# Ledger of designs, part 58: peptides against a protein of PDB entry 4N78

Target 1, 186 residues: chain A of PDB entry 4N78
Amino acid sequence: HFQVICRLLGYQGIAVVMEELLKVVKSLLQGTILQYVKTLMEVMPKICRLPRHEYGSPGILEFFHHQLKDIVEYAELKTVCFQNLREVGNAILFCLLIEQSLSLEEVCDLLHAAPFQNILPRVHVKEGERLDAKMKRLESKYAPLHLVPLIERLGTPQQIAIAREGDLLTKERLCCGLSMFEVILT
Target 2, 155 residues: chain B of PDB entry 4N78
Amino acid sequence: MAELQMLLEEEIPGGRRALFDSYTNLERVADYCENNYIQSADKQRALEETKAYTTQSLASVAYLINTLANNVLQMLDIQASQLRRMESSINHISQTVDIHKEKVARREIGILTTNKNTSRTHKIIAPANLERPVRYIRKPIDYTILDDIGHGVKW

## One batch from the design tools (peptide; made by RFdiffusion4, then SolubleMPNN)

Design b1_p12_4_s3 (from b1_p12_4, 9 letters changed)
Fold by OpenDDE base, seed 3:
Structure b1_p12_4_s3 (fold): chain B 186 residues (1-186), chain C 155 residues (1-155), chain A 12 residues (1-12)
Amino acid sequence: as target 1 above (186 residues)
Amino acid sequence: as target 2 above (155 residues)
Amino acid sequence: SLLEQLVRLSRR
């Protein structure tokens, strides 16, 4: 699903969605969640001493339950605050999954473009074979597929310009060195 | 442009008119040949004359058709060339617009990105032993393996 | 056709 979303939205659509999600998250954090957190801090016991271990696990649990009774009984915390936190969490997860999906798409694009851009994989050399000879053979085999040189030889000046720009755009991808998720966490 | 105009306005219409006129002339020739054959005392000579006129008429029509056909073909070639040029221009504009849109989109999303901290993750030293590309044998996913993990209602 | 008529006349 996320792959389809990435394909449908493209870079521009993803950017818009991410920006809007960030606004929503910011609004939730600075608004409702912050207010609830402040309220919770006010009702939080100022002094919560560790009960003696002699009370055992049940007694300790009851102690903390009693100390936090006002918080636990705050019905709006469960219904509103936790829901907002879930929404924030979902938004973060959405951003993460979108970035991952986008990265996969970009990698696929790079791999598909590689033969046309003179990007050759390192070939496994069997014992006794020269790597250089194999690579040279591979280069020779794929040389006719190099798009930019081909267009430079046969194309119009306008076509050459477009080919060069297209080549650059194909090579420059977010997955090569950029992260959106780090910005979101920040 | 001038050549195409000449073909469309003068040569092709002229050729069509010539062909139509030829039809009328052929009818006259046919009538003449028929009457000549009936009235002539020397039927053999009249027949030979008819054959000569027939051959000449056929040659003339063939020439007219060939000329007209060539002119039409030439017209179509010129038009096809014009269409190809237009297509090329449209494609160029389209590609330019697409590239521009892509650049804008990338700038927009770029604002939402930061450089990946290349943690000095150890160069994944490609294992020296490049595992032979294991032929991806598509093993059918046996979904029965999942049958035991879920609370499958054993009916 | 006129041509067929002419050809018929020429064969006759």
Scores: peptide ipSAE 0.017, ipTM 0.676, DockQ to the pose 0.008
Fold by OpenDDE base, seed 5:
Structure b1_p12_4_s3 (fold): chain B 186 residues (1-186), chain C 155 residues (1-155), chain A 12 residues (1-12)
Amino acid sequence: as target 1 above (186 residues)
Amino acid sequence: as target 2 above (155 residues)
Amino acid sequence: SLLEQLVRLSRR
C-alpha cells in the first residue's frame, strides 16, 4: 500500500502529506497532550517510594494502584489523551513507512537507469578472470545504451539540454543522502 | 507552404473539375457511338470506331485519376510532415514542463529532509578502568520458607 | 457494354 501511495503522490504529494502530518502532530503535542500532562503532573504523588521487595509483585502492584488511583480513574486520560498519543504514533509510523517505500522506489529507479547512465555494477570476478578484461567487455556491451552521449551525437540542442537535465534528476535521489524521518523526529 | 496552397486551391480542385468534365464528355461520346452504330450501314466500322473511342476515353480517365491521386498523395505527405513538426514541438514543451514540475517537487520535499547521519560506528571505547566486578554474592534465596505453603508432596 | 463499364469507372 505504501509503495502505491508513493507512486501515486510522487515527491510533491508526499511533501504535502508530510507537512500536514507534522502540523497535526504539533497541534496534538502542544494542545491536548500538553494540557493532560500538566494536569497529570498536578495530581501526581509528590513522594512515591519503591515499596520493599518483600511485599512481592502483587503487593507492589497494589501499592502503585493505590498511589495512582486518581490517575487511573481519570477517564479522560484513557479516552482522549491516549488516543491522541496513538494518533501521534501512527503519524510517525506513517512517515517512516512512506520514507522507506520512497527509498525503495528510488533505488529501483536508479538501478533501472544505471545501464543508460554508464553506471556499471562491480562484476564478481571468478577465479582466473582478469577484472579489467571483464569490465572492459561490460563497458563495450553497454556503450550503445549511454543515453546522454547518444543524444549529444544525434539530437538537437534542445534535446541535448533536456537529456542532460533528465540525467541529473535521475541521478540525484533522496535515498543517496537525505532523510525525512530524521527531520520528523527532531 | 506555397506548394501546399497550390495543391489545395488549384491542382486538386482543378483535377476534380477535369474528371467531372470528362464524365460529361464520356456520356456524349457514348451517345454518339450508340447513335452512330444504329444509323451506320457498316456496323463493323462503327464498332471499330467505338472501340477506338473507348480506348481513348479509358486512357484519358486513367491519366486524370492518376494525376489527381498523385496530387492528393503529395498533399497528404506535406500535411503529415507538418503534423510531425507540430508533434515534435508539443513534445518538447511537454518535456520542459515535466522537468520543471519535477524540480519544483524536489525542492518542496527537500525542505523536509536532512543529511543522513552516517552512523559513526562509535568505537565502543572500553572504559579504561574496568571497575572490579563487584562480586554480586547472591545470597541464596532460602526457598524453604515456601515449603509449608503449597500442597506439594513433602519429600 | 464497354461504354457502360467505362462510365462506371468514371463514377468511381
Scores: peptide ipSAE 0.016, ipTM 0.685, DockQ to the pose 0.009
Fold by OpenDDE base, seed 2:
Structure b1_p12_4_s3 (fold): chain B 186 residues (1-186), chain C 155 residues (1-155), chain A 12 residues (1-12)
Amino acid sequence: as target 1 above (186 residues)
Amino acid sequence: as target 2 above (155 residues)
Amino acid sequence: SLLEQLVRLSRR
């Protein structure tokens, strides 16, 4: 699903969605969640001593239940605060999954474009073969596919300009050095 | 443009008219040949004359058809070339617009990105020495260490 | 063209 969303939205659509999600998350964090956290801090027992182990697990549980009774009985915590936290969590997960999906798409695009851009993978060298010789053969094999040099030779000035710009845009992808998710976490 | 206009307005219509006129003329020639054959005392001469007119007429029609066909083909070639030029122009504009849109989109999404902290993952240079898999010796957890932590029954 | 040659021959 996320791959399809990435394909449908493209960079522009993803940017818009991410920006709006960030606004929502910010609003939730600075608004409702912050207020509940402040309230929780106020009602939190100032002194919560560890009960004696002699009370056993049930007794310890009852002790903490009693100490946290006011928090547990805070109905709005369950209905509003936890819901908002879920929304924030979902937004974060959404952003993560979108970025991952986008990265996969970008990698695929880079791989597909590589033969046309003189980007060759390292070839596995079998024992006894020279890496340099194999790479040279590979370069020679794909040399006719180099798009920019081909267009520079055969194309109009306008086509050359477009080809160069297209080549640059193809090479420069977010997955090469940029992270959206890190911005979200900050 | 001038050549195409000449073909469309002058040459092709003119060729069509010439073919039509040729039809009328051929009918007249046929009538003449028929009458000449009937009235001539020398039928052999009349037949030879008819043969000559027939050959000339066929050659004339063939020439007219060929000329017209060539003009039509030339017209089509010019039109095809014009269409190709238009297509090229449209494609260029389309590509330019797409590139521009892509650049704008990338700027927008770029604002939402930060540089990946390439934690120099120290290439865990696999130590050349394959450290022998340290046999995970399950050391039994000595729980007695915790005996002093808490009010446990000192036996 | 061959046709032009034929036309010339027929006029001769």
Scores: peptide ipSAE 0.017, ipTM 0.692, DockQ to the pose 0.009
Fold by OpenDDE base, seed 4:
Structure b1_p12_4_s3 (fold): chain B 186 residues (1-186), chain C 155 residues (1-155), chain A 12 residues (1-12)
Amino acid sequence: as target 1 above (186 residues)
Amino acid sequence: as target 2 above (155 residues)
Amino acid sequence: SLLEQLVRLSRR
């Protein structure tokens, strides 16, 4: 589904969706969640020491349950705050999955374009083969497919310009060094 | 442009008219030949004359058809060339627009990106004790588990 | 053209 969304929206659509999601997340964080967090901080026990280990896990759990009883019983926390947190979580996950899907599409595009851009795959040298010879063979094999040089030789100035720009756009992808998800986390 | 116009407005219509006129003329020639053959005492001469007219008529028609056909072909070639040029121009514009749109889109999405901090993976100092590499079996994150939790933004 | 030649011949 995310791949289809990425294909449908493209860079422009993804950008718009991401921006809107960021706005929503910001609104949730700065609004409702912040208010609940402030309230929770006020009702939080001032002193909550770690119980002795001798009480065991159940005893420790009961201790904390008792200390946090008022918080746990706060109905709005479950219904509103946690819901908002879920929404934020969903938004984050959505962004992550979109980025991942986009990266996959970009990688595919790069791979498909590689033969036309003089980008040769890393050649696994089998035992006994010279790397140089194999690389030369590959270069020779794909040389006729080099689009920009071909158009530079045969095309009009306008076509050459378009080809160069297209080549650049094809080579430059977000997956090469950019992350949207990191921005979302900040 | 002038050549195409001449073909469309003058040469081809003119050729068609000439062909039509030839039809009328051929009918007259046929009538003449028929009457001449009937009325002539020398049937052999009349026949030879008819043959001559027939040959001439066929040659004339063939010439007219050939000329007209060539003009039509020339017209079509010119039109095809024009269409190809137009197509090329349209394609160029389309590509230019697409590139521009792509650049804009990339700028917009680029604003939402940061450089992947290759987090200096703190050398997880492998604890000296070679604990058997627990094959991190990447449990495929069953995202279906999240299907039940995340009620989408109720619009 | 051959056709033109034929036409010329027919007119002779």
Scores: peptide ipSAE 0.017, ipTM 0.692, DockQ to the pose 0.009

Design b1_p12_4_s4 (from b1_p12_4, 9 letters changed)
Fold by OpenDDE base, seed 1:
Structure b1_p12_4_s4 (fold): chain B 186 residues (1-186), chain C 155 residues (1-155), chain A 12 residues (1-12)
Amino acid sequence: as target 1 above (186 residues)
Amino acid sequence: as target 2 above (155 residues)
Amino acid sequence: SLLDQLVRMSRR
C-alpha cells in the first residue's frame, strides 16, 4: 500500500503530505499533549520515594497507586492524551513507512537506469577469472546502452541538454544520502 | 515553406486543371479521329493515324498524372516533415516542463530531508543545532549503498 | 502540352 501511495503521490505529493503531517504532529505535541503533560507534572508527587522492599510487590503497588491516584483517576488522560499520542505515533510510523517505500522505489529506479548510465554491478568472479577482464567485458557489452554518450553523438543540442538533466535527476535520489525520517525525529 | 506553398497554390491546382483540360482535348481528338476515319479514302492510313494520336494522347495524360502525383507526394512529404518537427518541438517542451516539475518537487521534498549520518553508530543522535536549515548539500551519490541490494545476477 | 499540339494538328 505504501508503495502505491509513493508512486501515486510522487516527490511532490509526498512532500506535501509529510509537511502537513509534521504540522499536525507539532500541533499535537505543542498543544494538547504539552498541556496534559504540564498538568500531570503539577499533580505528580514532588517526592516519590521508593518504598521499602519489605512491603512486598503488592504493598509497593498499592503505595504507588496511592501516590499516583490523582493521575490514574484523571480520565481525560486515558481518553484524550493517549489518543493524541497514538495519533502522533501513527503519523511518525506513516512517515517512516513512506520513506522506506520511497527508498525502495528509488532503488528500483536506480537499478533500472544503471545499465544506461554506465553503472555496472559488481560481478561475481569465478575462481580463476580476473575481475578486471570480466568488468571490461561487461563494460563493452553495455557501452552501446549508455544514453548520454549516445545522445551526445546523435542528438540535437536540446536533446543533449535534456538527456544530461535527465541523467542527473535519475542519479540524484534521496535514498543515496538523505533521510526524511531523521528530520521528523528532529 | 515557399515550396509547399507553391505546390499547394500553383502546381497541384495547375496540374488538376491541366488534367481537366486534357479530358476536353481527348474528346476532341477522338472526334477528329472518328471523322477522319469516316472521310478518308485510305482507311488503313486513317487507322494508323488514329493509333498514333491515341498513343500520344495516352502518353500525355500519363505524363500529367505522373507530374501531379509526384507533386502531391512531395507536398505530403513536406507536410509530414513539418509535423515531425512540430512533434519534436512539443516533446521537447513537454520534457522540459517535466524536468522542471521534477526539480521543483525534489527541492520541496529535499527541504524535508537531512543527510544520513553515515556514522556506524546506530544511535540517531539528534543533531544538537536544530536551527540551521538543513541545506540540501548535493553530495556525490555513493552508489555503494546499492552494492548490498539485490542478488547479483549470477551470470 | 502535347495534347494541345495534337488538337491543333487535328484541326488542320
Scores: peptide ipSAE 0.038, ipTM 0.666, DockQ to the pose 0.007
Fold by OpenDDE base, seed 3:
Structure b1_p12_4_s4 (fold): chain B 186 residues (1-186), chain C 155 residues (1-155), chain A 12 residues (1-12)
Amino acid sequence: as target 1 above (186 residues)
Amino acid sequence: as target 2 above (155 residues)
Amino acid sequence: SLLDQLVRMSRR
């Protein structure tokens, strides 16, 4: 599903969606969640001493339940605050999954374009074979597929310019060195 | 442009008119030959004359048809060339616009990105066993593999 | 056709 979303929206659509999600998250954090947190801080016991170990686990639990009774009984926390936190969490997860899906698509594009851009995989050399000879053979095999040199030889000046720009755009991908998720977490 | 205009406005219409006129002329020639044959005392001579006129008429019509056909073909070739040029121009514009849109989109999304801290994470040690370059057999991407990833409601 | 007419004349 996320792959389909990435394909459908493209870079521009993804950017717009992420910006809007960030606005929503910011609004939730600075608005409702912050208000609830402030309220909780106000009702939080100022002094919560550790009960004596002699009360045992049940007694300690009862003690903390009593100390936090006002917080636990605050029904709006469970319904509204936790729901907003879930929404924030979902938004973060959405952004993460979108980035991952986009990265996969970009990698696939790079791999598909590689033969046309003179990007050859390192070939495994069996014992006794020269790597250089294999690479030269591979290069010779794929040389006719190199798009930019081909267009430079056969194309019009306009076509050459477009081919070069297209080649550059194909090579430059976010997955090569950029992260969106890190920005979302900050 | 001038050649195409000449073909469309003068040569082809002129050729069509000539062919139509030739039809009427052929009918007249046929009538003449028939009357000549009936009136002639020497039927053999009249027949030979008719054959000569027929051959000449057919040659003339064939020439007219050939000329007209060549002109039409030439016209079509010129038009096809013009269409190809227009197509090329449209394609160029389309590609330019697409590249521009892509650049804009990348700038927009780029604002939402930061450099990956290449933590010295472990060099993806290329597995020592470089699997034999499996001939890239385009296996159709089975998207069903992704059906199990996420809260996909199995309907 | 003109040819048909010519053929008819030749048979006369």
Scores: peptide ipSAE 0.025, ipTM 0.657, DockQ to the pose 0.007
Fold by OpenDDE base, seed 5:
Structure b1_p12_4_s4 (fold): chain B 186 residues (1-186), chain C 155 residues (1-155), chain A 12 residues (1-12)
Amino acid sequence: as target 1 above (186 residues)
Amino acid sequence: as target 2 above (155 residues)
Amino acid sequence: SLLDQLVRMSRR
C-alpha cells in the first residue's frame, strides 16, 4: 500500500502529506498533550518512594495504584490523551513507512537507469578471470545503451539539453544521502 | 508553404473541375457515338470508331484521375510532415514542463530532508583496561520466600 | 485535354 501511495503521490504529493502530518503532530503535542501533561504534573504525588521489595510485586503494584489512583481514574486521560498519543505515533510510523517505500522506489529507478547511464555493477570475478577483461566486455556490451552520448551524437541541441537534465534528475535521488524521517524526529 | 497552397487552391480544385467536365464530355461523346451508329450505313465502321473513342476517353479519364490522385497524395505528404513537426514541438514543450515540475517537486520535498547521519560505526574501542571481571557472585535467589505465596499442593 | 479533343471531333 505504501509503495502504491508513493507512486501515486510522487515527490510533490509526499511532500504535501508530510508537511500536513507535521503540522498535525505539532498541534497535538503543543495543544492537548501538553495540557494533559501539565495537569498530570500538578496532580502527581510529590513524594513517591519506592516501597520495600519485601512487599512483593502485588504489594508494590497496589501501592502505586493507590498513589496514582487519581491519575488512573482520570477518564479523559485514557480517552483523549492516549488517543492523541496514538495518533502521533501513527503519524510518525506513517512517515517512516513512506520514506522507506520511497527509498525502495528510488533504488529501483536507479537500478533500471544504470545500464543507460554507464553505471555498471561490480561483477563477481570467478577464480581465474581477469576483472579488467570482464569489465571491458561489459562496457562494450552496454556502450550502445548510453543514452546521453547517443543523444549527443544524434539529437538536436534541445534534445541534448533535455537528456542531460533528465540524466541528472535520474541520478540525484533522496536515497543517496537524504533522510526525511530524521527531520520528523527532530 | 507555397507548394501546399498551390495544391489546395489551384491544382486539386482544378483537377476536380476537370473530372467533372470530363463527365459531361463523356456524355457528349457517348451521345455522338450512339447517333453516329444509328445514322451510319456502315455499322462496322461506326462500331470501330466508337471503340476508338471509348478507349481514348478512358485513357483521358485515367490520366485525370491519376494526376489528381498524385496531387492529393503530395498534399497529404506535406501535411503529414507539418504534423510531425508540430508533434515534435509539442513533445519538446511537454518534456520541458515535466522536467520543471519534477524540479519543483524535488525542491519541495528537499525542504523536508536532512543529510543522512552516516552512523560512523564508532569502533567500540574496547576500553584497554579490561576491568577485572568483578566475579559476580550470584547470591542464590532464595526462592523459599515465595513458598508461602500460592495454593501449591504441599507434597 | 484529350477529352476536349474528342468533343471537338464529335462536333465535326
Scores: peptide ipSAE 0.024, ipTM 0.676, DockQ to the pose 0.007
Fold by OpenDDE base, seed 2:
Structure b1_p12_4_s4 (fold): chain B 186 residues (1-186), chain C 155 residues (1-155), chain A 12 residues (1-12)
Amino acid sequence: as target 1 above (186 residues)
Amino acid sequence: as target 2 above (155 residues)
Amino acid sequence: SLLDQLVRMSRR
């Protein structure tokens, strides 16, 4: 699903969605969640002593339940605060999954474009074969596919300019050094 | 442009008219040849004249058809060339617009990105020595270590 | 056709 969303939205659509999600998350964090956290801090028992281990696990649980009774019974915590936290969590997960899906798409695009851009994968050399000889053969095999040099030789000045710009845009992808998710976490 | 216009407005219509006129003329020639053959005392001479007129008429028609066909072909070639130029222009504009849109989109999404801290993840050089999977020996958790932590009943 | 007419004349 996320892969399809990435394909449909493209860079522009993803940017718009991410910006809006960031606004929503910011609003939730600075507004409702912050207010609830402040309230919770105020109602938090100032002195919470560890109960004696002699009470056993059930007794300790009851003790903490009693100490936190006011917090647990705070109805708005369950209905509003937890819902807002879920929304924030979902937004974060959504951003993560979109970035991952986008990265996969970009990698695929790079791989598909590689033969046309003189980007050759390192070939696994079998024992006894010279890596250099294999690479040279591979280079010679794909040399006719190099798009920019081909267009520079056969194309009009306008076509050459477009080819160069297209080549640059193809090479420069977000997955090569940029992260959106890190921005979301900051 | 001038050549195409001349072909469309003058040469091709003119050629069509010439063919039509030729049809009328051929009919007249045929009538003449028939009458001449019937009225002539020398049938052999009349036949030879008819053959000559037929050859001339066929040559004339062939020439007219060939000329018209060549003009039509030339017209089509010019039009095809114009269409190719238009297609090329449209493609160029389309590509330019697409590149521009892509650049704008990349700027927009770029604002939402930061440089990946290539934490030099030290290539955990897998130690060459595949440390034998240390059999996770479940050491029993000795809970007695915690006996001194808290008000536990010392026995 | 003119040709047909000529052929008819030649057979006469």
Scores: peptide ipSAE 0.024, ipTM 0.675, DockQ to the pose 0.007

